# Peptides against a protein of PDB entry 3JWR: the designs that were tried, part 94

Target 1, 323 residues: chain A of PDB entry 3JWR
Amino acid sequence: TRELQSLAAAVVPSAQTLKITDFSFSDFELSDLETALCTIRMFTDLNLVQNFQMKHEVLCRWILSVKKNYRKNVAYHNWRHAFNTAQCMFAALKAGKIQNKLTDLEILALLIAALSHDLDHRGVNNSYIQRSEHPLAQLYCHSIMEHHHFDQCLMILNSPGNQILSGLSIEEYKTTLKIIKQAILATDLALYIKRRGEFFELIRKNQFNLEDPHQKELFLAMLMTACDLSAITKPWPIQQRIAELVATEFFDQGDRERKELNIEPTDLMNREKKNKIPSMQVGFIDAICLQLYEALTHVSEDCFPLLDGCRKNRQKWQALAEQ
Target 2, 298 residues: chain A of PDB entry 3JWR as posed
Amino acid sequence: TRELQSLAAAVVPSAQTLKITDFSFSDFELSDLETALCTIRMFTDLNLVQNFQMKHEVLCRWILSVKKNYRKNVAYHNWRHAFNTAQCMFAALKAGKIQNKLTDLEILALLIAALSHDLDHRGVNNSYIQRSEHPLAQLYCHSIMEHHHFDQCLMILNSPGNQILSGLSIEEYKTTLKIIKQAILATDLALYIKRRGEFFELIRKNQFNLEDPHQKELFLAMLMTACDLSAITKPWPIQQRIAELVATEFWEQGDQVGFIDFVCTQLYEALTHVSEDCFPLLDGCRKNRQKWQALAEQ

## One batch from the design tools (peptide)

Design b1_p26_2_s4 (made by RFdiffusion4, then SolubleMPNN; from b1_p26_2, 18 letters changed)
Fold by OpenDDE base, seed 4:
Structure b1_p26_2_s4 (fold): chain B 323 residues (1-323), chain A 26 residues (1-26)
Amino acid sequence: as target 1 above (323 residues)
Amino acid sequence: DDEEYEKAKELLEKFLEETVLHQLYA
């Protein structure tokens, strides 16, 4: 395609020029082409292109395929969300120095997972999928959308001309797919809530050890969640804009719940309760976000900007809740 | 502060209701 030719021929700017190592990164000013260029840079600077012998054209095609398989009519869970998740992963790996703690296969898997974790998202949560009797709800009992996202990821990875993993051995391929699956499934917030206690306890007891395979898996899950939720850590103007996108999508779901399912939406998805957004954000930060970024910062102190951003946004949301 | 926090907790609990249910059945 013309798009592929343009991307493949383009000069890829440095990570410094693209600012993709910054935890404060914003994609708002970037074109779709620039987001694809950023993604190429992430793969390159993590040595994934070199180490796994990725063909440039294949990587470009894969990126465009992933981007194409996000819906454009979804307010938040679109390509830009996936891209921002991947950028946060890149920043955590580079600036946060987590790269030094992981294998190349784990890094490869995490980056693919971050970009793929919401593929074909419909702008509705698992509860809506269940209640609407969607065909996906018949295939999967739990983490319905996350299973679908992984299926889409696998489909793309196996599509002709998109096989960025073709340079891997069979064992490396299996390992990578396992980690990708676990990472995508870990973005189910229910699984995060279920597993986070173990992670926090290991940190609290100073018993956390990445050489333990189970603890490694647990850490990768927590890292995925930290990147998935990283909008809450962004500078306030960015946070506000992203929160508006989230609210838009949630309200759209709530409107559909009323219309299609004849149910009253929860406060989070109720357009009539938009005035509760600040207090809900404070509650979300306190119950879900703060402890995660605190724990992540204990694993790597260079991840502190995520925690600091989260704390600052809590203060901003609290101030709005008091008005 | 306490009243707003409790309201936020209630809202979050409603939001996380699905999460709690999933934990019970998983």
Scores: peptide ipSAE 0.030, ipTM 0.600, DockQ to the pose 0.052
Fold by OpenDDE base, seed 5:
Structure b1_p26_2_s4 (fold): chain B 323 residues (1-323), chain A 26 residues (1-26)
Amino acid sequence: as target 1 above (323 residues)
Amino acid sequence: DDEEYEKAKELLEKFLEETVLHQLYA
């Protein structure tokens, strides 16, 4: 395609020029082409292209395929969300110095997972999929959408001309796919709630050890969630704008719940409760976000900007809730 | 594993509800 030719021929700017190492990064001003260039830079600067002998054209095609498999009519869970998740992962690996704690296969898997974790998202949560008796709800009992996202990821990775993992041995390939699956599934907040207590307790007791395979897997899951939720850490103008996108998508779901399912939506999904957004954001930060970024900062102090951003946004949302 | 997932899902839903409810009664 013309898009592929343009991307493959383009000079990829440095990570410094693209600012993709910054935790404060925003994609709002970037074109789709620029987001693809940023993604190439992430793979290159993490040494993934060299270490796994990726062909440049294949990587370009894969990125465009991933982008194409996000829906344009979804307000929040689109390519830009996946791209921002991957950018936060890149920043955490580089600026947060987590790269030195992980293997090349783990890094490869996390980056692919971050970009792929919401593939073909429909703008509705797992609860809606279950209640609507969607065909996907018949395939999977739990983490319905996350299983679908992984299936889409696997489909793309195996598509002709998109095989960025062709340079891996069979064992490396299997390991990478296992980690990708675990990382995508970890973005189910229900699984986060289930597992976070173990992670926080290990941190609290100073018993956290990345050399333990189970603890490594747990850490990768927490890191994925931290990147997926990273909008809450962004500078206030960016956070506020993203919160509006999230609210738009949730209200669209609530409208569909009324119309299609004949149910009253929860306040989170209820357009009539828009005035409750600030207080809901405070509660979300307190119950879900703060402890995660505190624990992540304990593993790597260079991740502090995520925690600091989360705390600052809590204050901003609290001030709005008091009005 | 399924029971633990459902419990976590309920906790998440309750949290999402209580986060809204704590705002209504604060």
Scores: peptide ipSAE 0.234, ipTM 0.796, DockQ to the pose 0.572; fails the geometry check
Fold by OpenDDE base, seed 2:
Structure b1_p26_2_s4 (fold): chain B 323 residues (1-323), chain A 26 residues (1-26)
Amino acid sequence: as target 1 above (323 residues)
Amino acid sequence: DDEEYEKAKELLEKFLEETVLHQLYA
């Protein structure tokens, strides 16, 4: 395609020029082409292109295929969300110095997972999918959408001309797919709630050890969640704008719940309760986000900007909730 | 594993509800 030719022929700017190592990064001013260029730079600077012998054209095609398989009519869970998740992963690996704690296969899997974790998202949560008796709810009992996202990821990876993993051995390929699946499934917040207590307790007791395979898997899950939720850490103007996109998508779901399911939506998804957004954000930060970024910062102190951003945004939301 | 997932889902739902409720009553 013309788009592929343009991307493949383009000069890829440095990570410094693109500012993709910054935790404060914003994609708002970037074109779709520039987001693809940023993604190429992430793969290159993590040595993934070299170490796994990726062909440039295949990588370009894969990126465009991933982008194409996000829906444009979804307010938040679209390509830009996936791109921002991947950028946070890149920043955590580089600026947060987590790269030094992981294998190349783990890094490869995490970056693919971050870009792919919401593929074909429909702008509704697992509860809606289940209650609407959607065909996907018949295939999977738990983490319905996350299983679907992984299926879409696998479909793209196996599509002609998109096989960025073709340079891997059979064992490396199997390992990578396992980690990708685990990372995508980890973005189900129910699984986060289930597992986070073990992670926090290991950190609290100073018993956390990345050489333990179970603890490594647990850490990768927590890191994936930290990147998925990273909008809450962004500078206030960026945080506000993203919160509006999230609210828009949730309100659209709530409207559909009323119309299609005859259900009164929760306040989070109720358009009439938009004045509760500031207090809901405070509650979300306290119950979900703060402990995660505290624990992540304990594993790597260079991730402190995520924690600091989260704390600053909590203060901003609290001030709005008091008005 | 399924029972633990359902419990976690319930906790998440309760949290989302309580967060909303705490905001309604705070």
Scores: peptide ipSAE 0.207, ipTM 0.790, DockQ to the pose 0.582; fails the geometry check
Fold by OpenDDE base, seed 3:
Structure b1_p26_2_s4 (fold): chain B 323 residues (1-323), chain A 26 residues (1-26)
Amino acid sequence: as target 1 above (323 residues)
Amino acid sequence: DDEEYEKAKELLEKFLEETVLHQLYA
């Protein structure tokens, strides 16, 4: 395609030029081509292209395929969300110095997972999928969408000309897919809630050890969630804009719940409850985000900007809630 | 366990009802 030719021939700017190591990064001003260039830079600067012998054209095609398999009519869970998740992962690995704590296969898996974790997202949550009796709800009992996202990820990885993992051994490939699956599934916030207590307790007791395979898996899950939720850490103007996108998507779901399912939506998805957004954001930060970024900062102090951003945005949302 | 997942899901749903949980992040 012309898009592939343009991407493959383009000079990829440095990570510094692209500012993709910054936790404060915003994609709002970036074209789709620039987001793809950023993604190439992430793979390159993490040494994934070299270490796993990725062909440049194959990587370009894969990136474009991933981007294409996000829906354009979904307000939030689109390519830009996946891209921002991956950028946060990249920043956490580089600026947050987590790269030195992980294997190349883990890094590869996390980056692929971050980009892929919401593939073919329909702008509705697992609860809607279940209540609508969607065919996917017959295939999976739990984490329905996350299983679907992984299936889409696997489909793309196995598609002709998109096989970025072709340079891996069979064992490396199996390991990578396992980690990708675990990482994508970890973006189900229900699983996060289930597992986070163990992680926080390990941190609290100073018993956290990345050499333990179980703790490593747990950490990768927490890191994925931290990147997935990273919009809450962004500078306030960015945070507000992202919050509006999410609210739009949730309200669209709520409208569909009323129309299609004859169900009154929760306050989160109720367009009429827009005035509750600030207080709901404070609650979200307190219940879900703060402890995660505190724990992550404990693992790597260089991740502090995520925690600091989260705290700052809590104050901003609280101020709005008091109005 | 599936039971723990369902409990976590319920907690999440309850929280989502109370907070704009997914609105900022997911």
Scores: peptide ipSAE 0.195, ipTM 0.774, DockQ to the pose 0.493; fails the geometry check

## One batch from the design tools (peptide)

Design b1_p27_1 (made by RFdiffusion4)
Fold by OpenDDE base, seed 4:
Structure b1_p27_1 (fold): chain B 323 residues (1-323), chain A 27 residues (1-27)
Amino acid sequence: as target 1 above (323 residues)
Amino acid sequence: VQELVDRFVEAYTVSEEEEEELRTLIE
């Protein structure tokens, strides 16, 4: 395609020029092409292209395929969300120095997972999918959409001309897919809530050890969540804009719940309660976010900007809630 | 704090059973 030709022929700017190592990164001013260029840079600077012998054209095609398989009519869970998740992962790996704690296969898997974790998202949560009797709800009982996201990821990875993992051995391929699956499934926030206590306790007791395979898996899950939720850590103007996108999507679901399912939506998805957004954001930060970024910062102090951003945004939302 | 957690659990869980399980784990 013309898009592929343009991307494949383009000069890829440095990570410094693209600012993709910054935790404060914003994609708002980037074109789709530029987001793809950023993604190429992430793979390159993490040595994934070199170490796994990726062909440039294949990587370009894969990126465009991933982007294409996000829906444009979804307010938040679109390509830009996936891209921002991947960028946060990249920043955590580089600026946050998490790269030094992980294997190349884990890094490869995490980056692919971050980009793929919401593939074909419909702008509705698992509860809606279940209650609407969607065919996917018949296939999966838990983490319905996350299973679907992984299936989409696998489909793309196996598609002709998109096989960025073709340079891997059979064992490396299997390992990578396992980690990708675990990472995508970990983005189910219900699973995060269920598992986070173990992670926090390990940190609290100073028993956290990445050499333990179970703890490694747990850490990768927590890291995925930290990147998935990273909008809450962004500078205030960026945070506000993203919060609006999230609210838009949630309210759209709530409207559909009223219309299609004849149910009263939860406060988070209730357009009539939009004035509660600031207080709900404070609650979200306190209940979900703060401890995660504290724990992540404990693992790597260079991740502090995420925690600091989260704290600053809490203050901003609290101030709005008090008005 | 628990009430806040419960609200978010409800928003991100699929079933009442899962919600109850998660609430119990958080308490």
Scores: peptide ipSAE 0.029, ipTM 0.618, DockQ to the pose 0.153
Fold by OpenDDE base, seed 3:
Structure b1_p27_1 (fold): chain B 323 residues (1-323), chain A 27 residues (1-27)
Amino acid sequence: as target 1 above (323 residues)
Amino acid sequence: VQELVDRFVEAYTVSEEEEEELRTLIE
């Protein structure tokens, strides 16, 4: 395709030029091509291209395939969300100095997972999928969308010309897929809520050890969530804009719940309660985000910008809630 | 706080059963 040719022939700017190591990174001004270039740079600078012998054209095709398999009519859970999740992962690995704590396979898996974690997202949550009796709800009993996202990820990885993992041994491939699956599934917020207590307790007790396989897996899950939610850490103008996208998608679901399912939506999905967004954001930060970024910062102090951003945005949302 | 957490969880997931299954898959 013309797009592939253009991408494959393009000079990939440095991470510094692209600012993809910055926790404050914004994709708002980037074209789709530029987001793809950024993604190439992430793979390159994490040594994934070299270490796993990725062909440039295959990587380019894979990136474009991943991008193509996000829906354009979804307000938030689209390619830009996945891209921003991956960028945060990259920043956490590089600027946050987490790279040195992980294996190359883990890094590979996390980056693929970050880019893939919401593939073919439909702009509705698992509850809607289940209640609407969608065919996906017949395939999966739990974490319907996350399983679907992984299946889409696997489909792309196995598609002709998209096999970025072809340079891996069978064992490396299996390990990578396992980690990818775990990482994508970990983006289910319910799972985060279920597991975070263990992580926080390990940190609190100074018992956290990445050499323990269970704790490693737990950390990867927490890191995925931290990147997935990283919009809450962005500079206020960026945060506010992203929050509007999230609200738009949630309200769209709520509208569909009323029309299609004859259900009154929850406050988060209720367009009529738009005025509650600031207070809900404060609640979200307090209930979900702060402890995570605190714990992450404890693992690596260089991740502090995420925590700082979250705190600053809490203040901004609180100020709006008081109006 | 718990109620709010539940609201957010509900926004992203179907049930606690999903959480347990996911945890089992990850372990």
Scores: peptide ipSAE 0.032, ipTM 0.718, DockQ to the pose 0.108; fails the geometry check
Fold by OpenDDE base, seed 1:
Structure b1_p27_1 (fold): chain B 323 residues (1-323), chain A 27 residues (1-27)
Amino acid sequence: as target 1 above (323 residues)
Amino acid sequence: VQELVDRFVEAYTVSEEEEEELRTLIE
């Protein structure tokens, strides 16, 4: 395609020029082509292209295929969300110095998972899929959409001309797919809520050890969630804009719940309760976000900008809630 | 605010059986 030719022939700017190592990064001013260039730079600077012998054209095609399999008519869970999740992963690995704690296969898996974790998202949560008796709800009982996202990821990875993992041994391939699956499934917040207590307790007791395979898997899950939720850490103008996109998508679901399922939506998805957004954001930060970024900062102090951003946004939302 | 936090926690709480199923899926 013309798009592939343009991407493959383009000079890829440095990570510094693209600012993709910044925790304060914003994609608002970037074209789709520029987001693809940023993605190439992430793979290159993490040495994934070299270490796993990726062909440039294959990587370009894969990136475009992933982008194409996100829906444009979804307000928040689109390519830009996946791209921002991957950018936060990249920043955490580089600026946050987490790359030194992980293997090349784990880094490869996390980057692929971050880009792929919401593939073919429909703008509705697992509860809606279950209550609407969607065919996917018959295939999976829990983490319905996350299983679907992984299936889409696997389909793309195995598609002709998109096989970025072709340079791996059989054992490396199996390991990578296992980690990708675990990482995508970990983006189910229900799973996060159940598992986070173990992680926080290990940190509190100073017993956290990445040499333990179970603790490694737990850490990768927590890191994925931290990147997936990273919009809450962004500078206030960016945070507000992203919150509007999230609210738009949630209100669209709430409208469908009322119309199609004959149920009253929760406050979070109720368009009539827009005035509750600031207090709900404070609650979300306190219940879900703060302890995670505190624990992540304990693992690597260079991740502090994420925690600091989250705290600052809590203050801003609290001030709005008091008006 | 505390009530809202509690509601968020409750909304994402799964049963012990569901937790075991989720654990099995990620292993």
Scores: peptide ipSAE 0.032, ipTM 0.682, DockQ to the pose 0.105
Fold by OpenDDE base, seed 5:
Structure b1_p27_1 (fold): chain B 323 residues (1-323), chain A 27 residues (1-27)
Amino acid sequence: as target 1 above (323 residues)
Amino acid sequence: VQELVDRFVEAYTVSEEEEEELRTLIE
């Protein structure tokens, strides 16, 4: 395609030029091509291209394939969300110095997972999919969207001309896919809630050890969540804009729940309660986000900007909630 | 805090059974 030709022939700017190491990064001003260029740079600067002998054209095609498999008519869970998740992962690995704590296969898996974790998201949650008796609900009894995201990821990775993992040994390939699956599934908030206590306790007791395979897997899951939720850490103007996108998507679901299912939506998805957004954001930060970024900062102090951003945005939302 | 957590979990999940299934898939 012309898009592939353009991407493959383009000079990829440095990470510094693209600002992709910044925790304050925003994609709002970037074209689709520029987001793809950023993604190439992430793979390159993490040494993934060299270490796993990726062909440039194959990587370009894969990136475009991933991007294409996000829906444009979804307000928040689109390519830009996946891209921002991956960018936060990259920033955490580089600026946050998490790279030094992980293997190349783990890094490869996390980056692929971050880009792929919401593939073909439909702008509705698992509850809606199930209650609406969507075809996906016939394929999967539970964890509908996360299974679908992983299946889409696997499909793309195995598609002709998209096989960025072809340079891996069989064992490396198997390991990478395992980590990708775990990472994508870990983006389910319910799983995060169930598992985070173990992580926080290990941190609190100074018993956290990445040399332990179980703790390593746990950390990768927490890191994925931290990147997935990283919009809450962004500078206030960016945070506010993203919150509007999230609200738009949630309210669209709520409207459909009323119309199609005759269900009163939860407050998070109820357009009539939009005035509660500030207080709900404070609650979200307190209940879900703060402890995670505190723990992550404990693992690597260079991740502090994420925690600091989260705290600052809590203050901003609290001020709005008091008005 | 627990009430808040439950509210957000509800927005992302179908049931406790779904949570357990996810756990078993990852472990």
Scores: peptide ipSAE 0.029, ipTM 0.676, DockQ to the pose 0.107

